Peptides against a protein of PDB entry 4N78. Designs and how they scored, part 47

Target 1, 186 residues: chain A of PDB entry 4N78
Amino acid sequence: HFQVICRLLGYQGIAVVMEELLKVVKSLLQGTILQYVKTLMEVMPKICRLPRHEYGSPGILEFFHHQLKDIVEYAELKTVCFQNLREVGNAILFCLLIEQSLSLEEVCDLLHAAPFQNILPRVHVKEGERLDAKMKRLESKYAPLHLVPLIERLGTPQQIAIAREGDLLTKERLCCGLSMFEVILT
Target 2, 155 residues: chain B of PDB entry 4N78
Amino acid sequence: MAELQMLLEEEIPGGRRALFDSYTNLERVADYCENNYIQSADKQRALEETKAYTTQSLASVAYLINTLANNVLQMLDIQASQLRRMESSINHISQTVDIHKEKVARREIGILTTNKNTSRTHKIIAPANLERPVRYIRKPIDYTILDDIGHGVKW

## One batch from the design tools (peptide; aimed at target 1 L174, target 2 I109 T113)

Design b2_p20_5_s1 (made by RFdiffusion4, then SolubleMPNN; from b2_p20_5, 9 letters changed)
Fold by OpenDDE base, seed 1:
Structure b2_p20_5_s1 (fold): chain B 186 residues (1-186), chain C 155 residues (1-155), chain A 20 residues (1-20)
Amino acid sequence: as target 1 above (186 residues)
Amino acid sequence: as target 2 above (155 residues)
Amino acid sequence: SEKEELRKLAKEIIEEIKSQ
């Protein structure tokens, strides 16, 4: 599903979606969640001492329940805060999954473009084959597919410029060193 | 352009007019030959003259038709070439626009990205300031990510 | 208009995320 979304949206669509999600997340974090946290901090007991072990497990539990009663009651009354946290979590997960799917798509694009860009696959040398001979054979096989040199030889100056720009855009991908998810987490 | 204009404005219309005039002349020649044959005491000579005029007239018409046809074909070829050039130009413009749009899109998404920190230290990576060109780190393409494609690993 | 459509789509996605 996410792969289809990535294909449909492209870079621009993904950027817009991510920006809007970030805005929503920021709004939730700075709004309701922040208020909730502030309120919780206010009702948090300043001094919570460990009760004496003599009270046993039930007594200790009751003690902590009493100390945290206001927090529990507040949390139960303000279920909206948990919903907002869930929404934030879902948004983060969505962003992660989109990024992963985008990375896969980019890798696929790079793979498909590789024969046209003088990028040879890693040669698995079977036993008895010379690596150099195999590489040379592959180079010779794919040499006619090198798009930019071909266009540079046969194309107009405008076509050459477009081909070079297209080649650059094909080579430059986010998966090569960029992460959106790290930005989301900050 | 000058050649096409000449074909459209001068050569083809001129050829059409010439052909029409030739048709009119053929009728006159036919009438002349008929009258000459009827009036001539030497029917064989008149017939030979008629054959000569007929051959000449047919050759002339054939020449005019051929010339006109060639001019029309040339016109069509020039127009086809012009259309191809226009198509190429439109395609180039379209590609340029698409490349530009893609660059803009990449800049937009690039703002939402940061360099993958290999360093263990949780450095709060400051959001990539808009001003710094997103340095694409050319990492070797790890194609192993595709190894899971087709083996039913649903991500 | 394309950007607006994308924004609309983004909003729909956000609403879907909220519903989950």
Scores: peptide ipSAE 0.128, ipTM 0.704, DockQ to the pose 0.767
OpenDDE base, seeds 2, 3, 4, 5: peptide ipSAE 0.006, 0.104, 0.117, 0.124; ipTM 0.643, 0.691, 0.700, 0.704

Design b2_p20_5_s2 (made by RFdiffusion4, then SolubleMPNN; from b2_p20_5, 10 letters changed)
Fold by OpenDDE base, seed 1:
Structure b2_p20_5_s2 (fold): chain B 186 residues (1-186), chain C 155 residues (1-155), chain A 20 residues (1-20)
Amino acid sequence: as target 1 above (186 residues)
Amino acid sequence: as target 2 above (155 residues)
Amino acid sequence: SEKEKLREIAKKIIEEIKSL
């Protein structure tokens, strides 16, 4: 599902969606959630001492319940804060899943482009095969598929420029060293 | 372009006119040959003259048709070539625009990214300021991420 | 217009996220 979304949106769409989500998250955090947190901090007991063990577990529980009664009642009465937190959580998770899906798509694109970009897969050498001979065979096999050199030989200057730019864009992917999720968490 | 214009404005219309004139001339020649045959005491000579005129006229018409046909074919070839050039130009523009759009998109999304190389210290990596070119760290592509594809792991 | 369309899509996604 997220993979389809990534395909449909592309980089531009994902960027826009992420930006809007970040704005929403920021607004929720700096607005309603912050207000609730401040209010909760104000009603928090300043001194909460551990009751004597002599009261037993039920007595200790009642003691803490009494001390936190205002907080519990406040939280129960105002469910909006929890809803906002849920929304923030969902937004973060959405961003994470989108990034993961995007990374998968980028890897797939890189894999598909590899034969055209002189990127050879790691060769598993079977017993009795020479690595060098196998690599040479693979190089020879894929040599005609090298797009940029082919266009440089046969294409117009404009086509060559486009091919080079396209090649660069194909090689440069976010999954190679960049993460959006870290930004979302900050 | 000049050649195409010459073909369209001069050669093809001229060829058509010449062909029409040739048709008219053929009728005149035919009438002449008929009259000559009727009036001539030497019918054999008249027939030979008619054959000669007929052959010449047919040859001339054939030449005109061939010339006109070649000019039309040439015109079509030039037009086809022009269309191909236009298509190439349009494709070039389209590709340029697409590349540009992609670059813009990548810049936009790049602003939302940080370098994965988390130094051990929980340094709150400040979002890469817009001004710093997103240094793509070329790390070896780990294709193992695709290992879960097809094994029913629904993300 | 494309950017605006994307924004609308983003809004829909946000609304969907809110409903979860």
Scores: peptide ipSAE 0.196, ipTM 0.713, DockQ to the pose 0.771
OpenDDE base, seeds 2, 3, 4, 5: peptide ipSAE 0.195, 0.189, 0.188, 0.200; ipTM 0.721, 0.705, 0.709, 0.717; seed 5 fails the geometry check

Design b2_p20_5_s3 (made by RFdiffusion4, then SolubleMPNN; from b2_p20_5, 7 letters changed)
Fold by OpenDDE base, seed 1:
Structure b2_p20_5_s3 (fold): chain B 186 residues (1-186), chain C 155 residues (1-155), chain A 20 residues (1-20)
Amino acid sequence: as target 1 above (186 residues)
Amino acid sequence: as target 2 above (155 residues)
Amino acid sequence: SEMEELKKIAKEIIEEIKSL
């Protein structure tokens, strides 16, 4: 599903979606969630010491329940905070999955473009084959597919410029060294 | 452009008119030949004269038709060439626009990215300053990312 | 515009995320 979304949206669409999600997350964090956190901090017991072990496990539990009663009651009554946190979590997960899917799509694009860009796969040399001979054979096989040199030879100056730009755009992908998810986490 | 205009406005219409005129002239020649044959005491001479006129007329018409046909073909070739040039121009513009859009998109998404931390230390990498040109670090393509494709892992 | 359409899609995605 995320792959389809990535294909449909492209870089522009993904950027827009990510930006809007970030805005929503920021709004939730700086607004409602922050307010709840502040309120919870205000009702937090100033001193919560471990009761004596002599009270036993039930007594200790009851003690902490009493000390945290206001917090528990507040949390139970104000479920909106948890819903907002869920939304934030879902947004983060969505961003992660989109980035992963985008990376996969980019890798596929790079793989498909490789024969046209003089990128040869790693040659597995079987026993008895010379690596150099195999590489040379492979180079010779794919040489006619090198798009930019072909256009440089046969194309107009305008076509050459477009081909070079297209080649550059094809080679430069986010998956090569960039991460969106790291930005989301900051 | 000038050649096409000349073909459309002068040569082809002129050729059509010439062909029409030749038709009317052929009728006149035919009438002349018929009358000449009937009135002539020397039928053989009249026949030979008719043959000569017929041959000349046919040659003339053939020439006119051929000239007109060639002009029409030339016109069509020029028009086809113009269409191809227009198509090329449109394609060029389209590609330029697409490249531009892609560059814009990449800039927009680029601001939402940071360099992948190569350091073992979980340093919270501060988001790349908006002002830093997104340097695409060309790293070797890790094809292992595709290892999960086809093994039923639904992402 | 294309951008408006993308924004619309973004909003739809956001609403879907909220419903999850």
Scores: peptide ipSAE 0.177, ipTM 0.706, DockQ to the pose 0.773
OpenDDE base, seeds 2, 3, 4, 5: peptide ipSAE 0.006, 0.162, 0.164, 0.176; ipTM 0.649, 0.695, 0.696, 0.706; seed 3 fails the geometry check

Design b2_p20_5_s4 (made by RFdiffusion4, then SolubleMPNN; from b2_p20_5, 9 letters changed)
Fold by OpenDDE base, seed 5:
Structure b2_p20_5_s4 (fold): chain B 186 residues (1-186), chain C 155 residues (1-155), chain A 20 residues (1-20)
Amino acid sequence: as target 1 above (186 residues)
Amino acid sequence: as target 2 above (155 residues)
Amino acid sequence: SEMEKLRELAKEIIEEIKSL
């Protein structure tokens, strides 16, 4: 599904979606969540000492439950705040999944373009074959597919410019060194 | 363009008119030959003259048709060539627009990206300096990412 | 108009995310 979404949206669509998501997340964080956090901080017990270990896990839990009773009983926390946090979480996950899907698409594009861009795959050399000889064979095999040199030889100046720009755009992908997800987390 | 215009405005219409005129003339010649044959005392001579006129007329018409046909074909070839050139121009414009759109899209998404932190430790939030050409260190495209796609794992 | 459509789509996606 995410792959389809990525394909449908493209870079522009993904950018728009991500921007809007960021706005929403920012709004949630700076608005509702912040207010809840402030409220929670106000109701937090000023003195919360560690109960004695002798009370055991249940007793300690009860102790903290009692100390945090007002927080736990804050109904709006359970409903609105957690929902907002869920929304934020979902947004983050969505961004992650979109980025992953986009990266896969980009890698596929790069792979498809590689033969046309003089990018040769790493060849597994079988025992007894010289790597250099195999690479030369591959180079010779794919040499006619090199699009930019071909167009430079046969094309008009305008076509050459377009081909070069297209080649550059094909090579420049987010997966090569950029992350959207990291921006979202910051 | 001048050649096409000449073909469209002068040569082809002229050829059509010539053909029409030839038709009219042929009718006159036929009438003449018929009358000449009837009135001539030497029927054999009249017949031979008629044959000669008929042959000449047919040759003339054939020539006119051939000339007209060639002009029409030439016109069509020129028009086809013009259409191809227009198509090429449109294609070029389309590609330019597409590239531009892609660049815009990439800029827009680019502002939402940061460099992948390879280092686990230091969160140096480097401001997304748009300007530094990310030297594409040709990191070998780890094609292993595609390994999971082929095995039908529905993600 | 295309950007607006994309924004609308984004809003729809956001609403779906909120419902998840």
Scores: peptide ipSAE 0.146, ipTM 0.698, DockQ to the pose 0.797
OpenDDE base, seeds 1, 2, 3, 4: peptide ipSAE 0.143, 0.006, 0.139, 0.134; ipTM 0.696, 0.643, 0.686, 0.687; seeds 1, 2 fail the geometry check

Design b2_p20_6 (made by RFdiffusion4)
Pose (drawn by RFdiffusion4):
Structure b2_p20_6 (pose): chain A 186 residues (1-186), chain B 155 residues (1-155), chain P 20 residues (1-20)
Amino acid sequence: as target 1 above (186 residues)
Amino acid sequence: as target 2 above (155 residues)
Amino acid sequence: LEELLSTLDTLLSTLHTLYF
């Protein structure tokens, strides 16, 4: 699903959705969640020590039940507090997962562009063979496929300018050195 | 474009009217052969001149049509090339717009991004100079090696 | 965040041994 969502939305669609999800998270954190956090903070026991091990675990469970009774009995703890938090969590997970799908989408695109952009994989080296001397030979084999230099050789200035722009857009992807989840959290 | 204007404004309309002139001039020439036959004293001579005019009328109508047909074809060939050049230009404009729309979309998501500081190194990196193997040499106990440390006491 | 989760895991293991 995320894979399809990435393809259909593109960069502009994904960006707007992320910007809008930030507005939703902001609305919830500074809104209903904040209201209930302030309310439950007062219902909270002002102080609560951690009992020594001596008291034993069953006595500590009893002590925490008593100190946190009002939290345990709060009627809207699930239907509101947990619900709102779940929505915020899902919004964060969407941003993370959608970026991962975009990374996969971009890397595949780059793999198909590599033959037309003079990008060769490492070649096997037998005895008496140097990669330096061999990679250059392989580059000659795929020389007819190097798109930008061919157009600069036979193309019109208009075709050349357009080729340069398109070549730049093809080789520059977010997965080459950029990320978003960090900015989302910040 | 100059050859097209010449075809559209003069040569086609002109060659066309030259055809209409043939329409009117041939009906005159048909009457003249009938009159020249009637006035003719020599019916076989007047027939041979009618034949001459018939053959000449045929050669003329075929020539006028051929000339006009070549002009119409040249016009269509030129117009076909115009559409070929125009499509090429429209395609470049389309590619240019696509590049622009993409730049706008990338600028929009670029706000939500930062550098991912990732690097690549080796599993093991040996030091530039490996530790020299130090030979063992016996030496006596010396109770003076600490005399210069702090407030020593020499003996 | 990974170090903090490891510290919490260690602390929870210590507390588990001490209380149980």

Design b2_p20_6_s1 (made by RFdiffusion4, then SolubleMPNN; from b2_p20_6, 10 letters changed)
Fold by OpenDDE base, seed 2:
Structure b2_p20_6_s1 (fold): chain B 186 residues (1-186), chain C 155 residues (1-155), chain A 20 residues (1-20)
Amino acid sequence: as target 1 above (186 residues)
Amino acid sequence: as target 2 above (155 residues)
Amino acid sequence: LEKLLELLAELLEELAKLYL
């Protein structure tokens, strides 16, 4: 599903969705959640000491249940506050999953474009073979597939310009060094 | 442009008219040959003349058809070339627009990104001072110290 | 003669169908 969403929205659509989600999250955090947290802080026991271990696990649990009774019984906490927290959590997860899906799509694009852009994988060298010789053979094998040099040789000036711009756009991907999720966490 | 216009407006219509005129002329030639054959005392001569006229007529029609066909083919080739040029121009514009849209989209998403902190794997320079593992001498915890704390029966 | 005239007529008819 996230892969399909990434393909359908593209960079622009993803940007719009992410911006709107950030607005929603900000609104929830600074508005409703903040208000509930303030209210909860007011209702929180001023002094909550750790009960003695002698009460055993059940007694300690009952103690904390009693101390937090007013908070636990606050019906709006479960219905509204926790729902808003779930919405925030879902938004964060959505952003993470979108970024991951986008990164996968970008990696696939880079891999597909690599033979046409003179991006060659490191060849595994067996013992006794020169890496340089293998790489040179590989370069020679894929040289006819290099799109930009091919168009520079055979194309019109306009085609060359478009090819260069297209090549640049193909190489420059978010997955190469950028993260959206880090911005969301900030 | 001038060549295509000449083909469309003059050469092809002219060729069609010439072919039509040739048809009417051939009918007259046929009538003449028929009448000449019937009226001639020397039927063999009349037949030879008819053969000559028929051959000439066929050659002329074949020439007219060939010329017309070549003009039509040339017209089609010119039109096909024009369409290809138009297609190329449209494709160029489309690609330019797509590149522009992509650049805009990338700027928009770019503002929502930060550089991945590639934690340079700082070579954990193993601190040269391997702190000698302080041999954890398990001192047996003497729990007898706790015998005086709580409801434990002082033995 | 008749055969030649018939052939000529057929050719003319075919030409008329194609180009007229």
Scores: peptide ipSAE 0.016, ipTM 0.645, DockQ to the pose 0.002
OpenDDE base, seeds 1, 3, 4, 5: peptide ipSAE 0.016, 0.015, 0.016, 0.014; ipTM 0.639, 0.640, 0.628, 0.642; seed 1 fails the geometry check

Design b2_p20_6_s2 (made by RFdiffusion4, then SolubleMPNN; from b2_p20_6, 13 letters changed; failed a check: too like the target's own chain)
Amino acid sequence: SKLLEELLKKLLELLDKLYN

Design b2_p20_6_s3 (made by RFdiffusion4, then SolubleMPNN; from b2_p20_6, 14 letters changed)
Fold by OpenDDE base, seed 2:
Formats: sequence, C-alpha cells, structure tokens
Structure b2_p20_6_s3 (fold): chain B 186 residues (1-186), chain C 155 residues (1-155), chain A 20 residues (1-20)
Amino acid sequence: as target 1 above (186 residues)
Amino acid sequence: as target 2 above (155 residues)
Amino acid sequence: SELLEELAKLLAELLAKLYL
C-alpha cells in the first residue's frame, strides 16, 4: 500500500501529505495533548515513591493502581487523550513507512538507471583475476549504453541540455543522503 | 512550404487533369485508328499505324502516372517530415515542462528533509567490565510479613 | 481496337481510384 501511495503521489504529493500531517501532529501536541498532560500533572501524586520490592508484584500493582486511581478513572483520558496519542503515533509511523517505501523506489530507480549513467557495481573477482581488468571489460561492455555521452555526440543542443538535466535529476535522490523522518522528529 | 503548396495546388491537380485529358485523347485515337483501318486499302499499313499510336499512348499514360505518383510520394514525404518535426518540438516542450515540475517538486520535498547524519556508529565499546548479571535469586516472598499490614482480620 | 478499349478501361479505373 505504501509503495502504491508513493508511486501515485510522487514527490510533490508526498510533500503535501507530510506537511499536512505535521500540522495535524503539531496541533494535537500543542493543543489537546498538552492540556491533558497539564491536567494529569495536576492530579499526579506529589510524592510517589517506589514501593519496597518485598510487597511483591501484586502489591506493587495495587499500590500504583491506588496512587493513580484518579488518573485511571478519568474517562476522557482513555477516550480522547489516548486516541490523540494514537493519531500522533500513526502519523509518525505513516511518515516512517512512506520514507522507507520512497527510499526503496528511489533505490530501484537508481539501479535501473545505473547502466546508462556509467555507474557500475563492484564485480566479484575470482582468485587469479585482476579487478581492474574485469572492471575495464565491464566498462567497455556498457559503454554503448551511456546515454548522456551518446546524446552529446548525436543530439541537438536542446536534446543535450535536456539529457544532462534529466541525468542529474535521475542521480540526485533523497535516499542518497537526505532523511525526512529526522525532520519529523524535530 | 512553397514546394508542398506547389504540389498540392498545382502539380497534383494538374497531373490528375492531364490523366483525364489523356483518357479523352485515347478515345479519339482509338476512333481514328478504327476508321482508318476500315477505310484504308492497305490494311497492313493501317495496322502498323495503330500499333504506333498504341505504343505512344501507353508511353504517355505511363509517364503521366509516374509523374503523378512521384509528386504524391513527394507530398507525403514532406508532410511526414513536417509531422516528425512537430512531434519533436512537442516532445521537447513536454520534457522541459516535466523537468521543471520535477525541480519544483524536489524543492518542496527538500524542505522536509535533512542530511542523514551518518553518525559514525562509534563502536559501542562494550564496557570492559561486563557487570556480572546479578543472579536474581528468587527468594521466596514470605507473605507472612504482610499479615501485619492492612485490615487483615486479626484472627 | 480491343487493346485500346482495354487500356481505356484500365485508365478509367485508375482515375476513379485516384478520385476516391
């Protein structure tokens, strides 16, 4: 699903969705969640010490249940505050999954374009073979596929300009060094 | 452009008219040859004359057809070339627009990105002193200690 | 005369095809 969304929206659509999600998250955090947190801080016991371990797990649970009784009984906390927190969590997860899906798509695009852009993988060298000789053979094999040099040789000035710009846009991808998720977390 | 216009307006219509006129002329030649053969005392001479006219007529028609066909082919080639040029122009415009749109989209999404801090994962140097896992010795919880704490019915 | 008539017919057919 996320892959389909990435393909459908493209960079522009993803940007718009991410911006709107950030607005929603900001609104939830600064509004409703902040208000609930303030309220919870007011009703929070001023002194809540960890019970002695001698009380055992049931006793400790009962102790905390008693100390937090007023908080647990606050019905709006479960229905509204936790729902808003889920929405924030879902938004964060959505952003993460979109970025991951986009990165996969970009990697695939880069891999597909690589033979045409003189980007060759490091070949495995068997014992006794020279890496340089193998790479040179590989370069020679794919040399006819180098699109920009081919167009520079055979194309019109306009075609050359378009090819260079297209090549640059193909090479420059977010996955090469950019992260959206880090911005979302800030 | 001038060549295409000349082909469309003058050469091709002219060639078609010439073929039509040729048809009319061929009928006249046929009538003449028939009458000449009937009236001539020398049938052999009349036949040879008819053969000559037939050959001439065939050659003339063949020439007219060939000329017209070549003009039509030339017209089509010029039109095909024009269409190819238009297609190329449209493609260039389309590509330019797509590149522009992509640049705009990338700027927009770029605002939402930061450089991946390849934090050199400093080798988490495992602290040399692995704190020996304190073997959690489950001491049986003596619950009798709780007998004095709470509303337990003093028996 | 028959050959000329056949030729005339063929030419007429060709002309008809050119107008179509």
Scores: peptide ipSAE 0.026, ipTM 0.643, DockQ to the pose 0.003
OpenDDE base, seeds 1, 3, 4, 5: peptide ipSAE 0.023, 0.022, 0.022, 0.016; ipTM 0.647, 0.634, 0.632, 0.634; seed 1 fails the geometry check

Design b2_p20_7 (made by RFdiffusion4)
Pose (drawn by RFdiffusion4):
Structure b2_p20_7 (pose): chain A 186 residues (1-186), chain B 155 residues (1-155), chain P 20 residues (1-20)
Amino acid sequence: as target 1 above (186 residues)
Amino acid sequence: as target 2 above (155 residues)
Amino acid sequence: SEKISELVEEALEKKLEEEE
């Protein structure tokens, strides 16, 4: 699903959705969640010590039950507090997962562009062979496929300018050195 | 474009009217051969001149049509090339717009991004100078090696 | 999840309108 969502939205669609999800998270954190956090913070026990091991686990469980009774009995703790937090969590997971799908989408695009952009994989080296001397030979084999230099050789200035721009857009993808989940959290 | 204007404004309309002129001039020439036969004293001579005019009328109508047909074809060939150049120009405009729309979309998501500081190195990196193997040499106990440390006491 | 779905649908509709 995320794979399809990435392809149909594109960069512009994904960006707007992320910007809108930030507005939703902001609305919830500064809204209903904040209201209920302030309310439950008063219902909270002003102080609560961690009992020594001596009291034993069953006596510690009893102690936490009494100290946190009002939290345990709070009627809207699930239908509201947990629900709102789940929405915020899902919004964060969507941003993370959608970026991962975009990264996979971009890497595949780059793999198909590599033959037309003079990007060769490492070649096997037998005895008496140097990669330096061999990679250059392989580059000659795929020389007719190097798109930008061919157009600069036979193309019109208009075709050349358009080729340079398109080549730039093809090789520059977010997965080359950029990320979003960090900015989302910040 | 100059050859097209010449075809559209003069050579085609002109060659076309020259065809209309043939329409009117031939009906005169048909009457003249009938009159020249009637006035003629020599019916065989007047027939041979009618034949001459018939053959000449045929050669003329075929020439006028051929000339006009070549002009119409040249016009269509030129117009076909115009559409070819125009499509090429439209395609470049389309590619340019696509590049622009993409730049706008990337600029929009670029706000939500930062550098991912990732690097690549080796599993093991040996030091520039490996530790020299130090030979063992016996030396006596010396109770004076600390005399210069702090407030020593020499003996 | 519902809010995310609504936002994704709205973004797809806006994308189709831009393509028209």

Design b2_p20_7_s1 (made by RFdiffusion4, then SolubleMPNN; from b2_p20_7, 10 letters changed)
Fold by OpenDDE base, seed 4:
Structure b2_p20_7_s1 (fold): chain B 186 residues (1-186), chain C 155 residues (1-155), chain A 20 residues (1-20)
Amino acid sequence: as target 1 above (186 residues)
Amino acid sequence: as target 2 above (155 residues)
Amino acid sequence: MEKIEKLIKEALERIEEEKK
C-alpha cells in the first residue's frame, strides 16, 4: 500500500502529506498532549520516595498505585491523551513507512536507469575469469544505451540540455543521502 | 510556409480547375471526332485524326493528373514536416515543464529531509572465517517450557 | 510527357494490330 501511495503521490504529494502530518503532530504535541503533561506534572507527587524493597513487588506496586492514584483515576488521560499519543505514533509510523517505500522506489529507479547512465553492477567473477575483461564486455554491451552521450551526438542543444538535466535528476535521489524520518523525529 | 500556401491556394486549385476544363474539352474533342468520322468521306484519315487527338488528350490529362498528384504529395509532405516540428516543440516544452515540476517537488520534499549521518558503520568486517552455516537444526520448540507460564486452562 | 505519349501511341498501335 505504501508503495502505491508513493507512486501515486510522487515527491510533491509525499511532501505535502508529510508536511500536513507534521503539522498535525505538532498540534497534538503542543496542544492536547502538552496540556495533559502539564496536568500530570501538577498532580504528580512532589515527593515520591522509593519504597523499601522489603515490601516486595506487590507492596511496591500498591505503593506506587497509591502515590499515582490521582493520575490513574484521571480517566481523561486514558481516553484522550492515549488516543492522541496513538495518533502521533501512527503518524510517525506512517512517515517511516513512506520513507522506506520511497527509498525502495528510488532504488528501483536507480537500478532501472543504471544501464542508461553507464552505471554497471559489479559482476561476479568466477574463478579464473578476469574481472576487467568482464567489465569491459559489459560496458561495451551497454554502451549503446548511454542516453546522454547518444543525445549529445544526435540531438539538438535543447535535447542535450534536457537529457543532462534528466540524467542528473535521475541520479539525485533522496535515498542516496537524505532522510525524512530523522527530520520527523526532531 | 510560402510554398505550402502557394500549393494550397494556387497550384492545387489551379490543377483541379485545369483538370475539370480538360474534361470538358475532351468531351468536345470526342464529339468532334465522332462527327468528323461520320461526315468524312475518307474514313481512314478521320480515324487517324481521331487517334492523334485521343493520344494528345490522354497525354494532357495524364500530365495534369500527375502534376496535381505531385502537388498534393508535396503539400502533404510539407504538412507532415510541420507536424513533426510541432510535435518536437511540444515534446520539448512538455519535458521542460516536467523537469521543472520535478525540481520543485524535490525541493519541497528536500525541506523535509536531513542528511543521513553516514555513521561510519564500522565495516562489519565479515569475519574471515565464514562460520559454516550452522546447520539450522530445527530444534523442535519445546512448548512444555510454557506449561507453567500463564493461566492456561489445564485441560 | 513524351514518355506518356509514346506509351499511348504504342498502345494504340497494338490495338490496331489486334483488329487486323
Scores: peptide ipSAE 0.028, ipTM 0.688, DockQ to the pose 0.004; fails the geometry check
OpenDDE base, seeds 1, 2, 3, 5: peptide ipSAE 0.027, 0.025, 0.025, 0.026; ipTM 0.685, 0.687, 0.683, 0.684; seeds 1, 2, 3, 5 fail the geometry check

Design b2_p20_7_s2 (made by RFdiffusion4, then SolubleMPNN; from b2_p20_7, 10 letters changed)
Fold by OpenDDE base, seed 2:
Structure b2_p20_7_s2 (fold): chain B 186 residues (1-186), chain C 155 residues (1-155), chain A 20 residues (1-20)
Amino acid sequence: as target 1 above (186 residues)
Amino acid sequence: as target 2 above (155 residues)
Amino acid sequence: MSKIEELIEKALKRILEELK
C-alpha cells in the first residue's frame, strides 16, 4: 500500500501529506496531549516512594494501584488521551513507512538508470584478475548506453539541455543523503 | 511554406484543370478520328493516324496524372514533415514543463528533509579484550531460601 | 518529352504492334 501511495503521490504529494501530518501531530501534542499531561501532573502523587520489598509483589502492586487510583479511574485518559497518542504514533509510523517505501522506489530507479549514467557496480574479481582491466572492459561494454554523451553527440542543443537536466534529476534522489523521518522526530 | 502554398493553390488545382481540359480535348480527338476514318478513302492510313493520336493522347494523360500525383505526394510529405516538427516542439515544451514541475516538487519535499547523519560507522573497534562471554551458569534458583520469609501456613 | 512519356510511347507502340 505504501509503495502505491508513493507512486501515486510523487514527491509533491508526499510533501503535502507530510506537512499536513506534521500539523496534525503538532496540534495534538501542543493541544490535547499537553493538557492531559498537565492534568496528570497535577493529580500525580507528589511523593511516591517505593514501598518496602517486605510487602511482597501483591502488596507493592496494591500500593501503586492505590497511589494511581485517581489516574486509572480517569476515563478520559483511556478514551481521549490514549487515542490521541495512537494518532500521533500512527502518524509517525506512516511517515516512516512512506520514507522507507520512497527510498526503495528511488533505489530501484537509480539501479535502473545506472547503466545509462556510467554508474557501474564494482565487479567481483577472481583471483588473478586485475580489477582495473575488468572495470575497463565493463566501461567499454556499457559506453554505448551512456545517454547524455550519446545525446550530446547526436542531439540538438535543446535535447542536450533536457538530457542533462533529466540526468541530474535522476541522480539526485533523497535516498542518497536525505531523511524526512529525522525531521519529523525533531 | 512557400512551396506548400504553391502546391495547394497553384500546382494541384492547375493539374486538375489540365486533366479536365485534356478530357475535353480527347473527346474532340476521338470525334476527329471517327470522322476521318469514315470519310477517308484510305482506311489504313486513317487507322494509323488514329493509332498515333491515341498513343499521344494516352501519353499526355499519363504524364498529367503522374505530375499531379507527384505534386500531391510532395504536398503530403511537406505536411507530414511540418506535423513532425510541431510534435517535436510540443514534446520539448512538455518535457521542459515536466522538469520544472519536478524541480518544484523536489524543493518542496526537500524542505522536509535533513541530511542523513552518516553516523561515522565508529569502527566498532572490537574491544581488544573480547570479554569472554561469561557463561551464564544457570544457578538453580534455590527456592528454599524463600521458605523462611513467607508467612505461609506451615501445615 | 519526359522520359516517362517516351517510355509510355514505346510501350503503346509495342502494344499496337502486338495487336497487329
Scores: peptide ipSAE 0.021, ipTM 0.686, DockQ to the pose 0.005
OpenDDE base, seeds 1, 3, 4, 5: peptide ipSAE 0.015, 0.012, 0.019, 0.021; ipTM 0.682, 0.677, 0.687, 0.687; seed 5 fails the geometry check

